# Peptides against a protein of PDB entry 3PUK: the designs that were tried, part 190

Target 1, 227 residues: chain A of PDB entry 3PUK
Amino acid sequence: ERGLKSVVWRKIKTAVFDDCRKEGEWKIMLLDEFTTKLLSSCCKMTDLLEEGITVIENIYKNREPVRQMKALYFISPTPKSVDCFLRDFGSKSEKKYKAAYIYFTDFCPDSLFNKIKASCSKSIRRCKEINISFIPQESQVYTLDVPDAFYYCYSPDPSNASRKEVVMEAMAEQIVTVCATLDENPGVRYKSKPLDNASKLAQLVEKKLEDYYKIDEKGLIKGKTQS

## One batch from the design tools (peptide; made by RFdiffusion4, then SolubleMPNN)

Design b2_p24_4_s4 (from b2_p24_4, 10 letters changed)
Fold by OpenDDE base, seed 4:
Structure b2_p24_4_s4 (fold): chain B 227 residues (1-227), chain A 24 residues (1-24)
Amino acid sequence: as target 1 above (227 residues)
Amino acid sequence: SAEEEEKKKLEEELEKRGKELLEE
């Protein structure tokens, strides 16, 4: 378990904190429901302080402006989280923070991306999509660090078939890692056609989850949790 | 590895999108 948490932390540190860190600069970090759980599972406040985060705030809550500080948004690419971000920067006179660094846990849909671009681009110093989001049906959104996974999984090129399998395996492993880190054994739910990429990924995840919880480090059997 | 190559390609694409956002 400690190993899995370390892996998740390392990914976040590399993808987010190392990417935007400036010596001597402190940032406010904004989290949503998923990223709050994710960070709470793999790090402590002291770790965040070392990464230049002075305070963490919930993006969904009303917050007082701190106009002299830059904000780091580590959020899911959902309408709710994006809307909260837009409220923070939508008006020039009512900007809550000096500037924004945005790190999405998954691919941001073009509709949301364009909305941000149209309204808040001048306030953004960095925008990065981290990992591919796994959103189980009616469950929490998980972010996977498989950058090319989307390309390979959805590439119509037959030459990528072998790569697709490798990528899906890696994605499944990452999903399981997140679930394990969060101490959740989610029921695998997905809306997909039979034998499509989503179905295959779901099957891999389900299998790996079963293996993990049946043969975990402590030999504990945990029931599936519907999320 | 094939996985690493694909990760790199996607990262490059996502990076490009991020840069495009900043340029507007």
Scores: peptide ipSAE 0.146, ipTM 0.681, DockQ to the pose 0.019; fails the geometry check
Fold by OpenDDE base, seed 2:
Structure b2_p24_4_s4 (fold): chain B 227 residues (1-227), chain A 24 residues (1-24)
Amino acid sequence: as target 1 above (227 residues)
Amino acid sequence: SAEEEEKKKLEEELEKRGKELLEE
């Protein structure tokens, strides 16, 4: 059974494709490393075609302009992906596409958002955060996408402490996005690790879950479920 | 038109690359 994959696909379909769908309109979709893996895990190219995507491109590559088509950016809110977007729309003369729809997989930091707004707001038709920063592997198994997570979390080098905190925060956020996607508030369980990383991560997750359900769109507070 | 042909060619190329990207 592909329960999680189907849930992820439905989330993307409703939050991204249905949100920007226009009858008779085809878009070019730009993906980064994470969203490429995400989509490959839960859909096929034929599914994307059905959603009005004519072609997909890697945002990191130097692409030829297709100025007559609108672009759908489904990307992570990272400096790298944002910089690539800005290269596509940073100047009128360098515009790669007719207009942009941007869907971030997670919260976009204000610094990045402001940078986008200042540089190319006129080219943007939509900018939304959809909170989907995980890759489903099986029905109930998923992978987090945090660069160098293992290295920083388990590094004995104290100079990595600040980066470790950032990684932990990112991991916690991604776990919360899974819960939000599945509409579940799970009880957090973990195995103790020598560096107490699991405990810290669990605490971050619990805090973020509480915050999320208190301020969710529906205003619903849910109790913890077993998972 | 030449413009339409170039567009089509580019779209085909992008589609090919896109399919490859998803299959990796």
Scores: peptide ipSAE 0.028, ipTM 0.345, DockQ to the pose 0.274
Fold by OpenDDE base, seed 5:
Structure b2_p24_4_s4 (fold): chain B 227 residues (1-227), chain A 24 residues (1-24)
Amino acid sequence: as target 1 above (227 residues)
Amino acid sequence: SAEEEEKKKLEEELEKRGKELLEE
């Protein structure tokens, strides 16, 4: 299988499941809204069972402690998800699980990372960023998880200008993660609109791609490919 | 949506399986 879904699954399998895998050990996996959608789009129950996941739990919900099992947190680096994690491990007497493996879908800001480190570092066995912040919909189609993107990008209200920039930044970051996952450096193309949102987004993507490949693991700048 | 339904189904199935494993 060569579709985007298979690529995403392979990335998750290698970066998350293989990274913390122990033969004969089962883990509880904690997901947030985004990662639930992500996994549902690219895998099935049988796939997760093969990777040693016995139960999936929503990180936002109240959960009963399973203190004998380790927990795999596959979550977005957001204040909400991090706060939910901290509630699970913030108190020594109230730890819900034996230990935690944390895998963030994107770069975790230092502020959030420091908060985690200060509160429950002893409970964490692994903390890694894997840069998967998009959802594969079809073999070569993906969706971006940026709330209210349409509203802010096309809002005629000048008061939303700052928010528009934030949204475009988030979109650009997600597009770059797709490119990184596929090992592609595309020639960015767009259709310009009167508001020039597509052009602005394209510029952000190009800049981020350049930065990424300049500092990639191989130190190589790849040529532009077909977008 | 179909995706949401699959999401729920996946969670329910895994939860069920998890309960079974914990009971063993």
Scores: peptide ipSAE 0.017, ipTM 0.349, DockQ to the pose 0.111
Fold by OpenDDE base, seed 3:
Structure b2_p24_4_s4 (fold): chain B 227 residues (1-227), chain A 24 residues (1-24)
Amino acid sequence: as target 1 above (227 residues)
Amino acid sequence: SAEEEEKKKLEEELEKRGKELLEE
């Protein structure tokens, strides 16, 4: 457990905190439901203070403006989380913060990006998608939406073809690490693809989960959903 | 490792995509 927590923390530290770190600068960090669980599993408030976070706020809640401070959004690329962000920086309301750094836990759909661009692009100093590669949709159910995986799987470039397996393995390992850190045994939901790449990834995840928990597959996954 | 390198490359690509999308 401690080992898994350290891996997740190291990933977040490198991908998020080190990326936007500025000496002497403090930020407010905004979290959603998933990222709250994630950070709670792998760090303490003291750790976040060391990374220049002064306070953590729930993105779904009404918050008082702190216009002199920049905000760090570590959120899932969902309509709900994005809508809350837009309320903070939208043209119809006063900006709650000085500027925004956005780190998505997965690929953000173009539709959501377009909404952001249309309303508050000038307020954004950084936008990055982190390779966590899954989003919880419901209790014990996670959806994989990784367009880059699709690119590697279907690329005519032989170099990309050789990377496919390595990338999928890495993604599966990350998913399992997060799930284990959160102490969850999720079902995997994925979009059906013509060449069964999503199914292969799901199988890798399932196998690794079995190895981790040392139980039979039937006991790990409550169901498979293709959508 | 090869796995770590490819993971890093993927993350870099995602970052690039995010930047490009906001700049358009």
Scores: peptide ipSAE 0.140, ipTM 0.672, DockQ to the pose 0.020; fails the geometry check

Design b2_p24_5_s1 (from b2_p24_5, 10 letters changed)
Fold by OpenDDE base, seed 3:
Parts: structure tokens; C-alpha cells; sequence
Structure b2_p24_5_s1 (fold): chain B 227 residues (1-227), chain A 24 residues (1-24)
């Protein structure tokens, strides 16, 4: 497969599966709503089996303990997903799995991160952010995981202005993660009229791209996928 | 982004700690 789906899969394979792979070891993979959609968009179950995943489980559902196996959590950094993880390891007697590898799709807020550290650090073997907050649709088309983005960005109600800015910021951030995944630093193209939204978003993207690649060039962060 | 740098450092340090705990 060519295009964005292939790139996303390659990123996940390298950043997640290769990162925690041990010879002869099988893991249970836990997914949330977003990562379920993400993986379904770019791979098949057979691909996951090849990566040492025996079964996929929904993190939100009640699951039977498999205490002899390690778990791979590929989840979004949300309170809901984190709380489900914490329930799996919160009590010594109630640990569902042998240990956990955690891979977040995006920046994990300090509040959630600290909560994890305080409660489950002894059960965690790895914690990493992958920075994939989009779903590939076509070769060069993707969907951003920004709730109500269209509604707020195009709302004629001025009362939504503050929320619109937050949404645009989130969109810009996710676009940068797409570019990083693709190992691209594109020039941003937009039409400024009649609405200023496109111009504003473009400016945010350009600024964030510049910041990101400046950091990368200095070797301070290894966030982008190599082409 | 200062925030990205900070986050990267935080995670790096945390993973180092996790590795030490596993070895103990």
C-alpha cells in the first residue's frame, strides 16, 4: 500500500512494535476508540499477529486477567483511557497483566502522567508518545481527531470564538504531527478570503512546523519519522 | 517549542527510571 496509510503503519511498527519487541514474546494489545480506528485504517489483524500481538482488547471493556502476559497499551492520553489503564494495575491483587508498555498517540498532560507514575510505575516497562493524532483516509487524505472542529470553526456565533481558537490550535498541532510522520516540511497553501480561518490556521501550522523542525535539526527531540 | 523539549526530557528520564526498576 502506498501513501499515508503505509507511512502511518510504518511509524507504528517502528515506534511501537519494534520498541517493545522481545523474541518469542507475545503481548496483549489494548486499544481505545481512537487507536482502534487508527489501526483499522492502516493494518490488518494478520499484520498485528506478525508483530507479536496475540489478541486485541478494548480498554473500556471488562476483561479477564491474563497475568502471565505483558500488555501493550496503545491509547490516547485521555482521562477515560488512562483511568481504564489504572484500573488494570491499580491494585497488586487485581493486576490484569504481567506488565505494561504504554504508547500514547499524543502529548500526555502532566496531571495524567503524574497520576500514572504515582499509581502504576512498578508495572510499567515503557512509556512513550508516538504523536499520531490523525486517521489516514486516502493516499494524502487524513482526518484529524478534533471534536466538533467543523462546528466551531465555521460557527457564525461569536460566542464560540474562544473555542474556535482552541480547536484551531489542536488542528494545527495535529497537522504538524502528520508532517512529522511523513517526514515532510511542506509549504502551507491557503485561500485567505472570504474567511480568515484558513489564514489563521495556516499561520499556526507554519509556526509550529518551524518550531518542530528547528528542534529536530538540533537533535533535541526525535519525533519525526524518517523517510 | 520549549514544551516539546520539556516533554521529551520528562519521558526520557521516566523511562530510565522504569528500566532501573525492572532490573531491581
Amino acid sequence: as target 1 above (227 residues)
Amino acid sequence: SEELIKQHKKLKEFNEELKKEEEE
Scores: peptide ipSAE 0.288, ipTM 0.812, DockQ to the pose 0.508
Fold by OpenDDE base, seed 5:
Structure b2_p24_5_s1 (fold): chain B 227 residues (1-227), chain A 24 residues (1-24)
Amino acid sequence: as target 1 above (227 residues)
Amino acid sequence: SEELIKQHKKLKEFNEELKKEEEE
């Protein structure tokens, strides 16, 4: 039985490691807080070694240059992670690594993308978004990486309404990434709640699923499954 | 989704540029 962890690992292997793998080449992999948790949830260090990763480094920490090696950045598209990347390659004379392969866990905002392009394009060999913004748990369980989601969604304070919508949007996006990872187009099921959060989230998920499968990389439109 | 289409296009174009720069 292939649990969600196995599916996620397979996705990372194909979308990240196979994408940048060169025979006989070892890379340093840079992780942020989220991707550290993500990889820890679905693989072992031995698995990473098999994929040509010699060392894992935290992108937020000060690191010694290894100028002869290429770096694989598997990071979230956040200002913090991007800024750390930019520091590694911002100066031509002080590049920490030979080159960079960048894989974002989600869509990179245009502002960050443009900043990367303007500053470090010559150092980048690949930039890809793989759309994995969740932590797999045991079996078919996962945790969404949406800060304060519970607080805002269940807050009775009307002042949080706008924030609630943003949070639900983010949650819906992450659920879609799960579905994409599993190659499923599920029929959305939910229980109605007094605050109608479940219904709203379901609607967002359905909309995003529709959008995703209409324009997916494979050009496939799948019928709804019963998940 | 117009946004998704835009993202795909952006990344495709960027990676093409990166490939050209590497070859030069």
Scores: peptide ipSAE 0.273, ipTM 0.808, DockQ to the pose 0.608
Fold by OpenDDE base, seed 1:
Structure b2_p24_5_s1 (fold): chain B 227 residues (1-227), chain A 24 residues (1-24)
Amino acid sequence: as target 1 above (227 residues)
Amino acid sequence: SEELIKQHKKLKEFNEELKKEEEE
């Protein structure tokens, strides 16, 4: 019924829950704004319970320590989310949980990664990046999380050209994460419009797809498929 | 491409370090 949602859930189950699963162990899961929306779009609380999650907490909120339990952080690689994590484990006295498993939804910048490594390494049991930077809406529909995308892409101000490119790059990256999640190498389709935005985005996607599959985890180069 | 490879390597190495620290 909802193919994309099912695929996303399967990906999360495999890449996150199965990766940190310990028999008989319950975890607290910490979510940020994006991952809250993501999980809400593709699973129910009952599904999370089946995966050994006892409760979910918002990483941005003040939380009571549960020092006997390990925490699963499923968060975006943003300064805000990372800072909240660092506060949970920044000092021995302020340690809120027994240990942390961290799963980022996308590439974590070196600056953030280094901060985590330098301050909290002893509290971390796992740190992994997964490629899910989109919200599945329907079986084949998803929403990209790119702030101000419309504003910059359609801005009449030439001074925003550089920002437009950055936004388009981010969009292209997220589209690639969809393809990676689906394990597909699609031929890109678009309609010509008065603005070259669609063409530019398509080119970026194609380039990124090529790069992704050239260096696939399995070293496999996949042919283009119709999508 | 090269950046992605470097990132994967970095994470792999880090996770190995974490595993060692847990075992100590």
Scores: peptide ipSAE 0.271, ipTM 0.805, DockQ to the pose 0.524
Fold by OpenDDE base, seed 4:
Structure b2_p24_5_s1 (fold): chain B 227 residues (1-227), chain A 24 residues (1-24)
Amino acid sequence: as target 1 above (227 residues)
Amino acid sequence: SEELIKQHKKLKEFNEELKKEEEE
């Protein structure tokens, strides 16, 4: 079987690089914290060069304009990353790059999307959500990027209940992204815990998987598989 | 699910707009 890293790379290659590839064209790629980790986990710089990326820049850092080159933004749909993007293209005279291709790792909230659309549409050539919000560690191991997930999920403090739900929702979403990436609709397995967090998470995942496959590209509901 | 469908539609429409703008 294919390792998760290779699957993730293939997904990125297809969904991002192939989507914006132009023969003979080089792009600058802008990454945030998450996508830096993501790409580092599943590819080498040489791989990116092969995909037409000349240089990688951190979106959070001040960067010198390269106005003759197009930029590929592979970023999380966060206010911070989006704001950095907007700064790059917010002024016609101060555009850092020729144009932008934007690929979000996850669902972009309407608020952010509308902000982008309103301010930078003329600079954007593509905007896509690729739905990869996890880090592959091993062939079948991944890390969810949910801040404080462990703390809130296992906190005995009832005051954290609301936050726990938010975290679990985010975790469930990311698990679904893994499944989507692997093109699998797994049977959910979990161990019951006193706090029943695993069961709740499993239910959330199952629900989200159902929703995802109902509206997949083929409009088909896949049967449960083993992972 | 409904929200996701709406989002897909929104993105599709947006990208079509972007394509038109590029072609102009």
Scores: peptide ipSAE 0.288, ipTM 0.814, DockQ to the pose 0.554

Design b2_p24_5_s2 (from b2_p24_5, 13 letters changed)
Fold by OpenDDE base, seed 1:
Structure b2_p24_5_s2 (fold): chain B 227 residues (1-227), chain A 24 residues (1-24)
Amino acid sequence: as target 1 above (227 residues)
Amino acid sequence: MEELQNQYKKLKEFNEELEEEKKK
C-alpha cells in the first residue's frame, strides 16, 4: 500500500521505532490524544507488537509504575503532555519507568524543552521531533487538528483577527508536515471565493514550504511537484 | 528558517549530551 497511511506508518517506524530499537527489549509506549488518533489511523496493535511495544498507555491517566521497563513517549509538544511526562520522572524515588525515549510530533517550544532538560535529563535516553501533526484518513486524504479553526476563520468579530492568524499559521504548519512526510513540494491550489481565507492559507503554506526546503537537511532545494 | 535550524541544533546537542551521560 502506497497510500498516505502507509507513508505515515513508514515514517513513524523509521523515525521512532528504529531509532530506539534494542534487540530483545520491550518498551511501554505512552500516547496522548493526538498520537492515539494518529497511530490508530495508520497501524494495528499487532504492528506495534512487532516493533517491540508490549503495552500502550495513555499519558493523561494515572498509571502504575513499571520500573524495570523503559518507556517510549510519542506525544505532542503541549504543556499538558509534557507535564504528564514530568510527573512520571519528576521524583527520583517515584520514577514510573526505567528510562524515557521522547518523540515529539512537532516543534517543541524552547520553554517546554528547557523545562524537560532541567528536570528529567538523567532519565531521558533520546529526544527527537518527527514532524507529523496530521491524521491520515484515506490514500491522499488527511485531517488537521487545529482547535476552533472553523470559529476563528469565519468569525465576523474583528477582535478575533489575531486569533484567526494564529489558527491559519497552525494549519499551514501542519500542511507542511504532510508535505515533508510525503517528500513533496506541491504547487498549492485553492478556491478563494467567497472568502479570502483559502488564499491566505495557501500563501502561508507556500511560504513555509519554501522555507522548509531551503533548509532541508540534505541541502537540496526541491522543485515544485504535482500534488 | 533560522528558528528551525536552531531547533535542530538544540536537539542534536541535547542528544549528544544524553549519549555522553549514558557512557558514565
Scores: peptide ipSAE 0.209, ipTM 0.778, DockQ to the pose 0.545
Fold by OpenDDE base, seed 3:
Structure b2_p24_5_s2 (fold): chain B 227 residues (1-227), chain A 24 residues (1-24)
Amino acid sequence: as target 1 above (227 residues)
Amino acid sequence: MEELQNQYKKLKEFNEELEEEKKK
């Protein structure tokens, strides 16, 4: 199956659910805004039940403690999501859940990572980055989660040049995660006219792909494929 | 490349620490 949704689901199943699965054990899963959209795009509640998830909760909302159950946090590495996690486990006497499994959708900055380590290490059973920072659509289509990407990439205001570069870097990084998820190293195609944004983005993607596949899980260097 | 290597190392070491803490 080449459907991007099925590929993403398979990736999540392998990287997250299989990683923390214990037979007969149910978990509460905590989601943020991005991961809610992500899971909604590629699975159903029945699928999650089969993976041992009893309830899905929004990490941003106030929740009643379920201290006898472990929690699966599938969240973005953002200050907001991390802070919500820390509130759940910051006090020894007021832990929301028995323990936590944390799976980040992307690289967690050292500042946030260190904050987690310093405050909640005893409550954490697993911490992993799965590198899925896109939303799958039909067939081979996906959308990136980069705030204000359209505005800055197409801004005629030269004062936005610095922010434009940051946005393009983020987009390139997310495209690489798509390729990693699909286990592909594609040739990049683009149309440059009238702006050079597509060309710049393509160059960034190509560079990042080269770097990524030099350090894959198996230590293999993958050649470029046509796409 | 260096950034990715550092990230993988960081997570690996942390998870090892977590496993050791479970044994206490």
Scores: peptide ipSAE 0.204, ipTM 0.773, DockQ to the pose 0.560
Fold by OpenDDE base, seed 5:
Structure b2_p24_5_s2 (fold): chain B 227 residues (1-227), chain A 24 residues (1-24)
Amino acid sequence: as target 1 above (227 residues)
Amino acid sequence: MEELQNQYKKLKEFNEELEEEKKK
């Protein structure tokens, strides 16, 4: 059985690197905070070199233009990361790179997507969502990237109820991406808690899993698996 | 399900547009 790190790497290799691979071509890869952690957890620099990446740059930092090279953006679909991308290509006269391949770790909101289309379409060669929104820690352990999840989920303050729902939705979506990455459609199991957070999350996950596997990219209908 | 379908649709259409631009 393959470890989670290996599965994640294989997913990235197939969904990102193989998707934009061109023989003899080197690219600059731009990462944000999340994808830096993600890649660090499942690969080495030597692995990236084999995939045609010459250098890794932080999207948040000021960078020198390399106008003759194409850039591979592997980033989260957040306003912060998207804004940094837009700064790289927003001006026709001041493009930092030759062209961009964009791979989002999750679904890109329409607002951000439309903003990209309106301003940078001519610079983009590929735009894809790969749905990897977790960090592998161990063979079967992962962490979710949901800010303040613990605080809102366990807050006794009723004023946080709306935020709790948003957090639960985000967590459920990320769990589905884990399942998709592992190519599994699990029967969701949980233990009830006083706040019934586990039950609520389980319901959201089940709903999203159903939607995902009904219309997945491979067009496969999968039954529930043991996981 | 509708939301997910919409996401795939918009990306598909966008990438098709991008491919057409590459040919020009």
Scores: peptide ipSAE 0.200, ipTM 0.771, DockQ to the pose 0.604
Fold by OpenDDE base, seed 4:
Structure b2_p24_5_s2 (fold): chain B 227 residues (1-227), chain A 24 residues (1-24)
Amino acid sequence: as target 1 above (227 residues)
Amino acid sequence: MEELQNQYKKLKEFNEELEEEKKK
């Protein structure tokens, strides 16, 4: 039995490292806050070295150019991370690296995607979404990267209703990415509480799972599993 | 579902473009 950490690592290895691997080539890997946590949770630096990563850098920090090396961006599709990427490749004179491989942890919004396409296409060798938006904690435990999720979900203040909806949506999306990573389409189970949070989340997850498995990355349709 | 399909199509097309540029 393989723990969730190993599954996540295997997914990253296959979807990211194997995808851009070139024999004898070393890359600089750029990480954001989420992917730093993600990789830290499921691999060691030695593992990254084995995958051809010479050094990891924080995308948010100022970095010295290494123009002779290609960069592997493993980042979240957020304006902040994308903007940092764009700054790295905004002009020929400003290019920090030889080329870029971009791997997003989730679906990249059209606005950000178009911005990347318009400004940095010549510098990009690969752009892929791998849909891993969770942090594995234990063999079957993970955390969702949704800021203030608990607060908004359990807030009795009606003024937070809109934010609650956004949070619930984000949580549902991340749960689906877990299922996708595990290659499972489970029946959703929840415990009912006085608040409608569990049922709402379950409905969102079910809907998103249905959408995902109707048309997955490989165009496959899968039935529900007993996870 | 439509959004997902569009996203996959978009990425596919983009990567195809990238490959074409790489070959030039």
Scores: peptide ipSAE 0.211, ipTM 0.778, DockQ to the pose 0.564

